# Peptides against a protein of PDB entry 2L9B: the designs that were tried, part 16

Target 1, 91 residues: chain A of PDB entry 2L9B
Amino acid sequence: ANFLSQKFPELPSGIDVNINMTTPAMMISSELAKKPKEVQLKFLQKFQEWTRAHPEDAVSLLELCPQLSFVTAELLLTNGICKVDDLIPLA
Target 2, 91 residues: chain A of PDB entry 2L9B as posed
Amino acid sequence: ANFLSQKFPELPSGIDVNINMTTPAMMISSELAKKPKEVQLKFLQKFQEWTRAHPEDAASLLELCPQLSFVTAELLLTNGICKVDDLIPLA

## One batch from the design tools (peptide; aimed at target 1 L11 L61 L62)

Design b1_p18_2_s4 (made by RFdiffusion4, then SolubleMPNN; from b1_p18_2, 11 letters changed)
Fold by OpenDDE base, seed 4:
Structure b1_p18_2_s4 (fold): chain B 91 residues (1-91), chain A 18 residues (1-18)
Amino acid sequence: as target 1 above (91 residues)
Amino acid sequence: SELAETLLETLRRASALR
């Protein structure tokens, strides 16, 4: 069974992207960057809340979709939520 | 920031499992 299908039954079909992690991350980040800063912050907040409530699922999601880690990191940086130094341990 | 701490920790855990 697909993890995403089980946890997010209303998830729409995705778009096939390049096999590397960089291109998908860039694509997602570019789409999110089109949203107002308030929306981006709200997204991070909701993601944080979901992560607290479902820590195992959150880790599983990021393992399955590592591109989302890059996206999340970028959102944290660009919105001044964290510093580059905070991401060094993740490199 | 609790927001940063929570998300960074999640990122860390995910990266550690790769």
Scores: peptide ipSAE 0.458, ipTM 0.855, DockQ to the pose 0.805
OpenDDE base, seeds 1, 2, 3, 5: peptide ipSAE 0.450, 0.453, 0.450, 0.451; ipTM 0.851, 0.854, 0.852, 0.852

Design b1_p18_3 (made by RFdiffusion4)
Pose (drawn by RFdiffusion4):
Structure b1_p18_3 (pose): chain A 91 residues (1-91), chain P 18 residues (1-18)
Amino acid sequence: as target 2 above (91 residues)
Amino acid sequence: KDTFEQLWEFFEKVIEKS
């Protein structure tokens, strides 16, 4: 993964989830949604600028690392920026 | 730190380096 070792070498793997009692998706929502609204908006706007400045980098990272792909989608959902039906065009 | 907090700190570094 030379693309990552060059640009994104310190990518987090994610937390370990016991999916015998808790689903990853539900944790994903409670994870981002338990945060104050300012955080999702701060992340998405700051990330929006970074991804505009680096469309290839940002897209390719989302291509390989799904946590961010859906982290962004869940943050869009919790703020009401986008809905699930708006994400299926992306899917 | 949850996954998002880890990602948050990661992107703070990435954006600072950019």

Design b1_p18_3_s1 (made by RFdiffusion4, then SolubleMPNN; from b1_p18_3, 6 letters changed)
Fold by OpenDDE base, seed 1:
Structure b1_p18_3_s1 (fold): chain B 91 residues (1-91), chain A 18 residues (1-18)
Amino acid sequence: as target 1 above (91 residues)
Amino acid sequence: MTTFDQLIEFFEKQIAKS
């Protein structure tokens, strides 16, 4: 098992660090786009709650899977939670 | 089960364990 699988054994197999950073993000975004807005918001909520409960693991996951940062940003923008200008300082 | 659904399940399980 690779380091990612060892660190997060229950992480979905679709999260692959061996592909480019944007491909998995686009796949996840595509699936999210097929869901109702409330489900998209639920995803963001669960991710936020998980981050609060497991901040060290969240940092590790985002370092190993930076594509998740892209997904999160896209969802925030798509749902009108923040504006592009709000994210620029974080880039 | 899609990757999206798997991610939600992953987060929910982790939250439940905490």
Scores: peptide ipSAE 0.280, ipTM 0.798, DockQ to the pose 0.515
OpenDDE base, seeds 2, 3, 4, 5: peptide ipSAE 0.275, 0.274, 0.277, 0.255; ipTM 0.795, 0.796, 0.796, 0.785

Design b1_p18_3_s2 (made by RFdiffusion4, then SolubleMPNN; from b1_p18_3, 7 letters changed)
Fold by OpenDDE base, seed 4:
Structure b1_p18_3_s2 (fold): chain B 91 residues (1-91), chain A 18 residues (1-18)
Amino acid sequence: as target 1 above (91 residues)
Amino acid sequence: MTTFDQLLEFFEKQIARS
C-alpha cells in the first residue's frame, strides 16, 4: 500500500485487493456496465496508450492492483475486442 | 466521481505529461 502510493502518487484512492475477487469483480463489472460504450472504449484506449508509453509502470501497477487486469479484461471481452481464448495465454 | 472516472483521468493526465 505504501509502495503503491509512492510509486503512483496520483493514483486514485480506494484501490484495494481482496483475496476473494468474486465480489470485487462483480462490483467492478457493475460499475463498468454503467458507463457508455464510448467511455469504456476511451478507457481502453488511454490505458493502452499509457501502457505503451510506460510499460514498466504498467507491469508494476497491474501486479500491485490485479483488479485493473480484471477491468481491462472485462472491457475487452464486453466490447468484443477480445475473446476469452485470447486471454488464456495471459493467465 | 467514480473510481473508474478517476482511473481514466489518471491515465489521461499521465499521457498528457508524456
Scores: peptide ipSAE 0.378, ipTM 0.847, DockQ to the pose 0.492
OpenDDE base, seeds 1, 2, 3, 5: peptide ipSAE 0.362, 0.375, 0.365, 0.359; ipTM 0.840, 0.845, 0.841, 0.838

Design b1_p18_3_s3 (made by RFdiffusion4, then SolubleMPNN; from b1_p18_3, 8 letters changed)
Fold by OpenDDE base, seed 4:
Structure b1_p18_3_s3 (fold): chain B 91 residues (1-91), chain A 18 residues (1-18)
Amino acid sequence: as target 1 above (91 residues)
Amino acid sequence: MTTFDQLLAFFEKQIARS
């Protein structure tokens, strides 16, 4: 948490998952579903742009915040951009 | 502001500064 805050000082608080990923994943899915499709796609777009511009930081962030990987995967799947099989090679 | 909104804002700010 300390390293995360130091590496990404502008990252919002409350990102860390203090329990197993099951419950957080469910909660995240619920929250994502509350957002309009255009907002979900905007999130994917901005995250993609950021990842391309900061690939090393993106790797670090995803390692430190694995829930973000779920968020991204969930958004890709629910919006029909990717299929589950498309993500298998990344697991 | 939800965590999602905050994350979105974070990425938007990062892109804007790039």
Scores: peptide ipSAE 0.398, ipTM 0.857, DockQ to the pose 0.502
OpenDDE base, seeds 1, 2, 3, 5: peptide ipSAE 0.384, 0.394, 0.379, 0.376; ipTM 0.851, 0.855, 0.849, 0.846

Design b1_p18_3_s4 (made by RFdiffusion4, then SolubleMPNN; from b1_p18_3, 6 letters changed)
Fold by OpenDDE base, seed 4:
Structure b1_p18_3_s4 (fold): chain B 91 residues (1-91), chain A 18 residues (1-18)
Amino acid sequence: as target 1 above (91 residues)
Amino acid sequence: MSTFDQLLEFFEKQIAKS
């Protein structure tokens, strides 16, 4: 948590959920699901662009916040950007 | 501003810096 804040000082603090990664991811996904589809797609677009522009930071963020990996995958699937089979090689 | 909006803004700002 401290390292995360140091690495990404401008990242929102959020709240700590001391359970498995899936449950926090599900909670995040549920909040994202409340947003319009356009907002969800915008998030994916910006995250994708950020990943390409800052690959090292992206790796660090996803390692420190593995719940984001699940959330991102779910957004990709639910919005029809990719299929489950497309993600199998990454599992 | 919601946490989601803050996170989205974070990515946007980071992209703008690159």
Scores: peptide ipSAE 0.340, ipTM 0.829, DockQ to the pose 0.475
OpenDDE base, seeds 1, 2, 3, 5: peptide ipSAE 0.306, 0.307, 0.302, 0.292; ipTM 0.817, 0.813, 0.814, 0.805

Design b1_p18_4 (made by RFdiffusion4)
Pose (drawn by RFdiffusion4):
Structure b1_p18_4 (pose): chain A 91 residues (1-91), chain P 18 residues (1-18)
Amino acid sequence: as target 2 above (91 residues)
Amino acid sequence: SAEHQELLEMLKELLSSI
């Protein structure tokens, strides 16, 4: 993964989830949604600028690392920026 | 780059917890 070792070498793997009692998706929502609204908006706007400045980098990272792909989508959902039906065009 | 480092720090804040 030379693209990552060059640009994104310190990517987090994610937390270990016991999916015998808790689903990853539910955790994903409670994880981003338990945060104050300012955080999702701060992340998304700052990330929006970074991805505009680096469309190839940002898209390719989302291509390989799904946490961010859906992290962004869940943040869009919790703020009402986008809905699930708006994400299926992306899917 | 510095910009990629800043993104990595941002990603770590959320992605490590998911």

Design b1_p18_4_s1 (made by RFdiffusion4, then SolubleMPNN; from b1_p18_4, 6 letters changed)
Fold by OpenDDE base, seed 2:
Structure b1_p18_4_s1 (fold): chain B 91 residues (1-91), chain A 18 residues (1-18)
Amino acid sequence: as target 1 above (91 residues)
Amino acid sequence: SADAKELLELLKELLSNV
């Protein structure tokens, strides 16, 4: 079993993405943006808690799925949790 | 990688404001 299957056994099936980073990030973000704001915030909160509890796994996840940084950043921005300038280091 | 770790730290910082 791969990392994602082991650490996130409840993940739904996804789509294989063999394209640039921006497109998959936009796809994920667009899907999340369709959810209620409360759901988006809960997602961020749980992600926060998880990264605190499992920093090594979080690093591994970001290495495996670097698009998640863009997704997270966009959610933070659109929900007014951070400013654009806060995201400059992600560039 | 160092980049991933740095990225995580930044995200954790930003997430702290949730």
Scores: peptide ipSAE 0.308, ipTM 0.802, DockQ to the pose 0.048
OpenDDE base, seeds 1, 3, 4, 5: peptide ipSAE 0.304, 0.305, 0.306, 0.307; ipTM 0.799, 0.800, 0.800, 0.801

Design b1_p18_4_s2 (made by RFdiffusion4, then SolubleMPNN; from b1_p18_4, 6 letters changed)
Fold by OpenDDE base, seed 4:
Structure b1_p18_4_s2 (fold): chain B 91 residues (1-91), chain A 18 residues (1-18)
Amino acid sequence: as target 1 above (91 residues)
Amino acid sequence: SSDHQELLKLLKELLSNV
Protein backbone atom coordinates (compact mmCIF):
# COMPACT_ATOMS: atom_id res chain seq x y z
CA ALA B 1 0.00 0.00 0.00
CA ASN B 2 1.02 3.60 -0.56
CA PHE B 3 2.82 5.35 2.27
CA LEU B 4 0.16 8.03 2.55
CA SER B 5 -2.63 5.49 2.60
CA GLN B 6 -0.88 3.59 5.36
CA LYS B 7 -0.04 6.54 7.56
CA PHE B 8 -3.00 8.75 6.76
CA PRO B 9 -5.91 6.48 5.88
CA GLU B 10 -8.49 9.24 6.11
CA LEU B 11 -6.88 11.56 3.60
CA PRO B 12 -9.32 12.71 0.96
CA SER B 13 -8.82 11.90 -2.67
CA GLY B 14 -6.36 14.09 -4.45
CA ILE B 15 -6.97 16.31 -7.43
CA ASP B 16 -5.03 16.00 -10.64
CA VAL B 17 -2.77 18.93 -11.34
CA ASN B 18 -0.18 19.81 -13.93
CA ILE B 19 2.86 17.59 -13.69
CA ASN B 20 5.38 20.07 -12.41
CA MET B 21 6.45 21.38 -9.05
CA THR B 22 5.22 24.93 -9.32
CA THR B 23 1.57 24.37 -10.17
CA PRO B 24 0.66 22.00 -7.35
CA ALA B 25 2.62 24.04 -4.86
CA MET B 26 0.89 27.21 -5.96
CA MET B 27 -2.50 25.58 -5.71
CA ILE B 28 -1.88 24.31 -2.21
CA SER B 29 -0.33 27.57 -1.09
CA SER B 30 -3.28 29.48 -2.49
CA GLU B 31 -5.72 27.41 -0.50
CA LEU B 32 -3.68 27.71 2.67
CA ALA B 33 -3.39 31.45 2.18
CA LYS B 34 -7.17 31.67 2.43
CA LYS B 35 -6.96 30.51 6.03
CA PRO B 36 -6.45 32.97 8.88
CA LYS B 37 -2.86 33.65 9.83
CA GLU B 38 -3.29 31.95 13.19
CA VAL B 39 -4.47 28.83 11.42
CA GLN B 40 -1.50 28.89 9.07
CA LEU B 41 0.86 29.24 12.01
CA LYS B 42 -0.86 26.40 13.78
CA PHE B 43 -0.37 24.22 10.72
CA LEU B 44 3.33 25.02 10.69
CA GLN B 45 3.63 24.42 14.41
CA LYS B 46 1.93 21.07 14.23
CA PHE B 47 3.99 20.13 11.21
CA GLN B 48 7.16 20.97 13.10
CA GLU B 49 6.08 18.87 16.04
CA TRP B 50 5.17 16.00 13.79
CA THR B 51 8.44 16.15 11.87
CA ARG B 52 10.38 16.12 15.12
CA ALA B 53 8.47 13.14 16.38
CA HIS B 54 8.53 11.28 13.07
CA PRO B 55 11.57 12.41 11.10
CA GLU B 56 11.78 9.31 8.94
CA ASP B 57 8.13 9.56 7.99
CA ALA B 58 8.54 13.26 7.34
CA VAL B 59 11.39 12.62 4.93
CA SER B 60 9.33 9.97 3.18
CA LEU B 61 6.40 12.35 2.94
CA LEU B 62 8.48 15.09 1.39
CA GLU B 63 10.06 12.68 -1.04
CA LEU B 64 6.68 11.36 -2.07
CA CYS B 65 5.12 14.82 -2.16
CA PRO B 66 7.95 17.18 -3.07
CA GLN B 67 5.46 19.98 -3.67
CA LEU B 68 5.10 20.19 0.10
CA SER B 69 8.64 21.48 0.36
CA PHE B 70 7.68 24.45 -1.76
CA VAL B 71 4.43 24.90 0.11
CA THR B 72 6.18 24.87 3.46
CA ALA B 73 8.77 27.32 2.25
CA GLU B 74 6.04 29.61 0.98
CA LEU B 75 4.22 29.47 4.30
CA LEU B 76 7.41 30.29 6.15
CA LEU B 77 8.09 33.25 3.89
CA THR B 78 4.58 34.67 3.77
CA ASN B 79 4.19 34.43 7.53
CA GLY B 80 7.49 36.19 8.11
CA ILE B 81 9.14 33.27 9.85
CA CYS B 82 12.12 33.32 7.53
CA LYS B 83 13.58 35.18 4.60
CA VAL B 84 14.61 33.91 1.21
CA ASP B 85 18.22 33.97 2.29
CA ASP B 86 17.40 31.51 5.05
CA LEU B 87 16.35 29.00 2.42
CA ILE B 88 19.43 29.32 0.22
CA PRO B 89 20.96 26.11 1.60
CA LEU B 90 17.97 24.29 0.13
CA ALA B 91 18.16 25.88 -3.32
CA SER A 1 17.36 12.29 0.55
CA SER A 2 19.97 14.69 1.79
CA ASP A 3 18.00 17.70 0.63
CA HIS A 4 14.86 16.65 2.43
CA GLN A 5 16.76 15.90 5.60
CA GLU A 6 18.34 19.31 5.42
CA LEU A 7 14.93 20.86 4.90
CA LEU A 8 13.62 19.11 7.99
CA LYS A 9 16.55 20.37 9.98
CA LEU A 10 15.92 23.89 8.80
CA LEU A 11 12.20 23.60 9.49
CA LYS A 12 12.83 22.34 12.99
CA GLU A 13 14.96 25.38 13.62
CA LEU A 14 12.87 28.03 11.90
CA LEU A 15 9.53 26.83 13.19
CA SER A 16 10.75 27.31 16.73
CA ASN A 17 9.87 30.94 16.14
CA VAL A 18 6.23 30.20 15.43
Scores: peptide ipSAE 0.128, ipTM 0.700, DockQ to the pose 0.048
OpenDDE base, seeds 1, 2, 3, 5: peptide ipSAE 0.099, 0.121, 0.076, 0.115; ipTM 0.670, 0.693, 0.641, 0.682

Design b1_p18_4_s3 (made by RFdiffusion4, then SolubleMPNN; from b1_p18_4, 7 letters changed)
Fold by OpenDDE base, seed 5:
Structure b1_p18_4_s3 (fold): chain B 91 residues (1-91), chain A 18 residues (1-18)
Amino acid sequence: as target 1 above (91 residues)
Amino acid sequence: SEDHKELLKLLKELLSNV
């Protein structure tokens, strides 16, 4: 929580989800899937750029919020950027 | 961790195709 606040001060508060890993990922993916494809692609592009520019923070983020790994994978899949086989290391 | 580092690498690779 402290990490998120420091690194993303402009983020909305969000909702704490205290469930297994799958459910949060599904929820986030579902919400993102409601966005236009263009928005999803822009998100992926920005996330790409950010992770490249801030690899240590990116690792910390994924450790703190492991659901984001699944969410990102899902976004890549649903937007035709990767195939299921490409996601095997995440499974 | 190493696992998360590898995950990041994978994500970067996949994101490169965006």
Scores: peptide ipSAE 0.114, ipTM 0.688, DockQ to the pose 0.048
OpenDDE base, seeds 1, 2, 3, 4: peptide ipSAE 0.106, 0.103, 0.106, 0.113; ipTM 0.682, 0.681, 0.680, 0.683; seed 1 fails the geometry check

Design b1_p18_4_s4 (made by RFdiffusion4, then SolubleMPNN; from b1_p18_4, 6 letters changed)
Fold by OpenDDE base, seed 4:
Structure b1_p18_4_s4 (fold): chain B 91 residues (1-91), chain A 18 residues (1-18)
Amino acid sequence: as target 1 above (91 residues)
Amino acid sequence: SADHKELLALLKELLSKV
């Protein structure tokens, strides 16, 4: 069992995506963008809470799924929570 | 960023603005 299956046993199998991080990030972002804004905001809130409660697991998740960094950044930008300049340290 | 802990810290800070 991998990290995701151990920590999130109810996750579906998922699909293969391009090895480039941009494509999977865009795919995830596009799916999240289909959800209502309130759902997106709640997702961000829950993600924040989870990362605070499980910082090492959060790091492991981002290492395993680096595309999530881009997805999170996109959600923050799209919902007006931060500016592009706030994300410069990520570049 | 290659520093995932630093990335997490920044994300957590930004997420606090939600």
Scores: peptide ipSAE 0.171, ipTM 0.720, DockQ to the pose 0.046
OpenDDE base, seeds 1, 2, 3, 5: peptide ipSAE 0.160, 0.163, 0.162, 0.165; ipTM 0.712, 0.714, 0.712, 0.716; seed 3 fails the geometry check

Design b1_p18_5 (made by RFdiffusion4)
Pose (drawn by RFdiffusion4):
Structure b1_p18_5 (pose): chain A 91 residues (1-91), chain P 18 residues (1-18)
Amino acid sequence: as target 2 above (91 residues)
Amino acid sequence: KDTFEQLHEFFDKVIEKD
């Protein structure tokens, strides 16, 4: 993964989830949604600028690392910026 | 740190480097 070792070498793997009692998706929502609204908005706007400045980098990272792909989608959902039906065009 | 907090700090570093 030379693309990552060059640009994104310190990518987090994610937390370990016991999916015998808790689904990853539910944790994903409670994870981002338990945060104050300012955080999702701060992340998405800051990230929006970064991805505009680096469309290849940002897209390719989302291509390989799904946590960010859906982290962004869930943050869009919790703020009402986008809905699930708006994400299927992306899917 | 949860997954988001880790990602947030990761992107802070990435954006600062850029």

Design b1_p18_5_s1 (made by RFdiffusion4, then SolubleMPNN; from b1_p18_5, 8 letters changed)
Fold by OpenDDE base, seed 1:
Structure b1_p18_5_s1 (fold): chain B 91 residues (1-91), chain A 18 residues (1-18)
Amino acid sequence: as target 1 above (91 residues)
Amino acid sequence: MTTFDQLYEFFEKQIAKA
């Protein structure tokens, strides 16, 4: 067990990424696109609610799992909530 | 169950604890 698994025991382990065939970003985008818009928005809402309820844990999780930051950005962009220029200062 | 679904349930459960 590593620190991440110990701090967030209920967090899913995820899946391996074959970097020779795809990128993590491509995989995330593909998986998100398989879900209806309503489900995507609900996911974003639940994540936002969790960050409000657990701000310190949210910071830790995002630092340890940068892919979650990408998920958030992808959901915001693809659903027209944010524009690319809105994210430039954070890149 | 996909990783997406697992993450969704993770956040739901964490919110329920609050």
Scores: peptide ipSAE 0.380, ipTM 0.844, DockQ to the pose 0.539
OpenDDE base, seeds 2, 3, 4, 5: peptide ipSAE 0.335, 0.329, 0.370, 0.360; ipTM 0.816, 0.811, 0.831, 0.829

Design b1_p18_5_s2 (made by RFdiffusion4, then SolubleMPNN; from b1_p18_5, 8 letters changed)
Fold by OpenDDE base, seed 1:
Structure b1_p18_5_s2 (fold): chain B 91 residues (1-91), chain A 18 residues (1-18)
Amino acid sequence: as target 1 above (91 residues)
Amino acid sequence: MTTFDQLYEFFEKQIAKS
């Protein structure tokens, strides 16, 4: 946690979601669903652009915060950009 | 401001730096 905040000082603290896998997933999905589709897609686009601009930082962030990997997958699935089977090889 | 909004602004700021 200390290393994460030092590496990404502008990263929001977020909330504790380490209880189990199901509850965090439901929580993230619920929060995303509160946003309009356009906002969800813009978020995904900004994440994509940031990944291109900061590839090494993106790898580090995703390793330290696997929640973001779930967010990305959730946005891709719920907006019909990819299918569940498309993600199976990566799981 | 929600955590979602904070993350969105984080990415915007990082992109702006590049």
Scores: peptide ipSAE 0.248, ipTM 0.788, DockQ to the pose 0.501
OpenDDE base, seeds 2, 3, 4, 5: peptide ipSAE 0.086, 0.236, 0.043, 0.168; ipTM 0.622, 0.783, 0.588, 0.738

Design b1_p18_5_s3 (made by RFdiffusion4, then SolubleMPNN; from b1_p18_5, 8 letters changed)
Fold by OpenDDE base, seed 1:
Structure b1_p18_5_s3 (fold): chain B 91 residues (1-91), chain A 18 residues (1-18)
Amino acid sequence: as target 1 above (91 residues)
Amino acid sequence: MTTFDQLIEFFEKQIAKS
């Protein structure tokens, strides 16, 4: 098992660090786009709650899977939670 | 089960364990 699988054994197999950073993000975004807005918001909520409960693991996951940062940003923008200008300082 | 659904399940399980 690779380091990612060892660190997060229950992480979905679709999260692959061996592909480019944007491909998995686009796949996840595509699936999210097929869901109702409330489900998209639920995803963001669960991710936020998980981050609060497991901040060290969240940092590790985002370092190993930076594509998740892209997904999160896209969802925030798509749902009108923040504006592009709000994210620029974080880039 | 899609990757999206798997991610939600992953987060929910982790939250439940905490």
Scores: peptide ipSAE 0.280, ipTM 0.798, DockQ to the pose 0.506
OpenDDE base, seeds 2, 3, 4, 5: peptide ipSAE 0.275, 0.274, 0.277, 0.255; ipTM 0.795, 0.796, 0.796, 0.785

Design b1_p18_5_s4 (made by RFdiffusion4, then SolubleMPNN; from b1_p18_5, 7 letters changed)
Fold by OpenDDE base, seed 2:
Structure b1_p18_5_s4 (fold): chain B 91 residues (1-91), chain A 18 residues (1-18)
Amino acid sequence: as target 1 above (91 residues)
Amino acid sequence: MSTFDQLIEFFDKQIAKS
């Protein structure tokens, strides 16, 4: 088992995506757009709460799964919670 | 259930364990 599975054994498995600048982003954005706003907000709320409760685990997860950073950013933007300029210093 | 939905469940369960 890889380190990700070892540290987060209950984390669901994802699907491999092509490694390039655009394809992963397009895929993630497309999948997020398919979800109702309520589900998107629920994800943000749960992720935020989890991050507060497990800050070190959150850092580890984001390091191991950089896709999740994009997911979070996309949801924040599309739901009007922040603007692109707000995310620039985090990139 | 999509992986995204599973992630929501994952976080929810982790919070519950806290």
Scores: peptide ipSAE 0.433, ipTM 0.865, DockQ to the pose 0.496
OpenDDE base, seeds 1, 3, 4, 5: peptide ipSAE 0.396, 0.408, 0.413, 0.430; ipTM 0.849, 0.854, 0.857, 0.864

Design b1_p18_6 (made by RFdiffusion4)
Pose (drawn by RFdiffusion4):
Structure b1_p18_6 (pose): chain A 91 residues (1-91), chain P 18 residues (1-18)
Amino acid sequence: as target 2 above (91 residues)
Amino acid sequence: EKDTFEQLWEFFEKVFEK
């Protein structure tokens, strides 16, 4: 993964989830949604600038690392920026 | 402990500094 070792070498793997009692998706929502609204908006706007400045980098990272792809989508959902039906066009 | 989002947040704060 030379693309990552060059640009994104310190990518987090994610937390370990016991999916015998808790689903990853539910944790994903409670994870981002338990945060104050400012955080999702701060992340998405900062990230929006970064991804505009670096469309190839940002897209390719989302291509390989799914946590960010759906982290962004869940943040869009919790703020009402986008809905699930708006994400299926992306899917 | 840091959750996945907090880890990603710190990761992207470093990325934004580049």

Design b1_p18_6_s1 (made by RFdiffusion4, then SolubleMPNN; from b1_p18_6, 8 letters changed)
Fold by OpenDDE base, seed 4:
Structure b1_p18_6_s1 (fold): chain B 91 residues (1-91), chain A 18 residues (1-18)
Amino acid sequence: as target 1 above (91 residues)
Amino acid sequence: MKTTFDLLLEFFEKQLAK
């Protein structure tokens, strides 16, 4: 937690870490679904751009905040950009 | 009111703008 805040001082707080919990996952999915498709796609685009520009930080962030991987996967699946089978190798 | 999602999006946008 302290390392995370130091590494990413401008990262918003209050993100659930346990992506395996049904309730948090459902809540996250619900919140994502509230966003317009264009905003969801914008998130994916900006995240993709950021990961390309900052690959080291991206790896660190995803390791420290696995919930972000969940968010990304959910958005990819929901928007039909990726299929569940495509993500199996990452599980 | 901004959600965590909104703040994350802004985070990436601000990072990319630097």
Scores: peptide ipSAE 0.487, ipTM 0.892, DockQ to the pose 0.488
OpenDDE base, seeds 1, 2, 3, 5: peptide ipSAE 0.479, 0.485, 0.484, 0.481; ipTM 0.891, 0.893, 0.892, 0.890

Design b1_p18_6_s2 (made by RFdiffusion4, then SolubleMPNN; from b1_p18_6, 9 letters changed)
Fold by OpenDDE base, seed 4:
Structure b1_p18_6_s2 (fold): chain B 91 residues (1-91), chain A 18 residues (1-18)
Amino acid sequence: as target 1 above (91 residues)
Amino acid sequence: MKTSFDLLLEFFEKQLAK
């Protein structure tokens, strides 16, 4: 078992940990677009709550699965919660 | 059929429910 599965045993399998975000980004964007806005917002809400409740695990998860950072950013942008300029400090 | 997105959402929901 890899470190990710050991640290997050209940995390869904088959998560792409590819650091190259080009292909994953395109696929993720496509999948996100298939979700209703309310579901997208629900994801953001639950992820935010989880991050607050488990900040140490959140850092680890985002480091191990950088695509989740993309998902979060994409959802924030597409739902008008933040602007591209708001994310610049994080780049 | 659930996507990875759906499964991740459920993961966070289950974690928060504990």
Scores: peptide ipSAE 0.470, ipTM 0.886, DockQ to the pose 0.468
OpenDDE base, seeds 1, 2, 3, 5: peptide ipSAE 0.464, 0.465, 0.468, 0.467; ipTM 0.883, 0.884, 0.886, 0.885

Design b1_p18_6_s3 (made by RFdiffusion4, then SolubleMPNN; from b1_p18_6, 10 letters changed)
Fold by OpenDDE base, seed 5:
Structure b1_p18_6_s3 (fold): chain B 91 residues (1-91), chain A 18 residues (1-18)
Amino acid sequence: as target 1 above (91 residues)
Amino acid sequence: MLTTFDQLLQFFEKQLAR
C-alpha cells in the first residue's frame, strides 16, 4: 500500500490520469462545470468543515493530492466567492 | 490518482459524521 492509502485508508481509490499537468486540470474543470451550483457549494462547505476539524490531515491530503487545491480554487473563483487576486498571496 | 468529485464529497461527509 502506498502512503496515501496508509494515511487515508477510507479515501476511495481514484482514476489514473496522464502525467501531463494540463490534462488533469482540463478534465477537472470540465467535471466541475457539470455539477449543480448547490452541490459545488456543498463540497466547499464540507471540505472547509473537515479542514477545520483536521488541519494536519488536510495539509497531508493537499500535499499528496495537489489536484484538490486546483479543484478548490476553481470552485471559489467560479462561484464568485473570491477573485484571482485573493489567491495570489497563497502562491 | 484522481478521485472523483462525488467520491471526495462522500469522503468528507463520512469523516464529519464520526
Scores: peptide ipSAE 0.406, ipTM 0.836, DockQ to the pose 0.439
OpenDDE base, seeds 1, 2, 3, 4: peptide ipSAE 0.405, 0.403, 0.394, 0.405; ipTM 0.836, 0.828, 0.831, 0.830

Design b1_p18_6_s4 (made by RFdiffusion4, then SolubleMPNN; from b1_p18_6, 7 letters changed)
Fold by OpenDDE base, seed 1:
Structure b1_p18_6_s4 (fold): chain B 91 residues (1-91), chain A 18 residues (1-18)
Amino acid sequence: as target 1 above (91 residues)
Amino acid sequence: MKTTFDLLLEFFEKQLEK
């Protein structure tokens, strides 16, 4: 088992830890668009709640899986929760 | 069929139940 699996043993095994965001980002966006808005918002809500409950684990997960940061940003933008300019300072 | 997105959502939900 790799470090990610050891740190998060219950994390789905299908997650690609590739640091290259180009292809994963495109695939993620496509998959997100297939989900109902309610499910997209539920994902954001549960992720937000989880990060609040497990802040150190959340930091570790986001560092190890930057794709998850993209998922969050994509959902925030596509659902009109924030604007592109709001994310520029974080880039 | 569950996607990675579905599995991640379930992961967060299960973690919050603890």
Scores: peptide ipSAE 0.457, ipTM 0.878, DockQ to the pose 0.495
OpenDDE base, seeds 2, 3, 4, 5: peptide ipSAE 0.443, 0.444, 0.452, 0.451; ipTM 0.872, 0.874, 0.877, 0.877

Design b1_p18_7 (made by RFdiffusion4; failed a check: the pose's geometry)
Pose (drawn by RFdiffusion4):
Structure b1_p18_7 (pose): chain A 91 residues (1-91), chain P 18 residues (1-18)
Amino acid sequence: as target 2 above (91 residues)
Amino acid sequence: FAKGVDFDALWEFMEKYF
């Protein structure tokens, strides 16, 4: 993964989830949604600028690392920026 | 077991690139 070792070498793997009692998706929502609204908006706007400045980098990272793909989608959902039906065009 | 979202780690990681 030379693309990562060059640009994104310190990518987090994610937390370990016991999916015998908790689903990852539910944890994903409660994870981002338990945060104050400022955080999702702060992340998405900062990230929006970073991804505009670096469309290849940002897209390729989302291509390989799904936590951010759906982290962004869930943040879009919790703020009402986008709905699930708006994400299926992305899917 | 499976990987879940570690938003704080992702946040700190993305701060390097903002």

Design b1_p18_7_s1 (made by RFdiffusion4, then SolubleMPNN; from b1_p18_7, 6 letters changed; failed a check: the pose's geometry)
Amino acid sequence: MAKGADIDALIAFMEKHF

Design b1_p18_7_s2 (made by RFdiffusion4, then SolubleMPNN; from b1_p18_7, 7 letters changed; failed a check: the pose's geometry)
Amino acid sequence: MAKGADIDAIIEFLEKHF

Design b1_p18_7_s3 (made by RFdiffusion4, then SolubleMPNN; from b1_p18_7 with F1M L10I W11F; failed a check: the pose's geometry)
Amino acid sequence: MAKGVDFDAIFEFMEKYF

Design b1_p18_7_s4 (made by RFdiffusion4, then SolubleMPNN; from b1_p18_7 with F1M V5L W11L E12K; failed a check: the pose's geometry)
Amino acid sequence: MAKGLDFDALLKFMEKYF

Design b1_p18_8 (made by RFdiffusion4; failed a check: the pose's geometry)
Pose (drawn by RFdiffusion4):
Structure b1_p18_8 (pose): chain A 91 residues (1-91), chain P 18 residues (1-18)
Amino acid sequence: as target 2 above (91 residues)
Amino acid sequence: FAKGVDFDALWEFMEKYF
């Protein structure tokens, strides 16, 4: 993964989830949604600038690392920026 | 077991590129 070792070498793997009692998706929502609204908005706007400045980098990262792909989507959902039906066009 | 979202780590990681 030379693209990552060059640009994104310190990518987090994610937390370990016991999916015998908790689903990853539910954790994903409670994870981002338990955070104050300012955080999702702060992340998404900062990230929006970063991804505009670096469309290839940002897209390719989302291509390989799915936590950010759906982290962004869930943050869009919790703020009401986008809905699930708006994400299926992306899917 | 499976990997879940570690948003704080993702946040700190993305701060390097903002």

Design b1_p18_8_s1 (made by RFdiffusion4, then SolubleMPNN; from b1_p18_8, 6 letters changed; failed a check: the pose's geometry)
Amino acid sequence: MAKGVDFDAILAFLEKHF

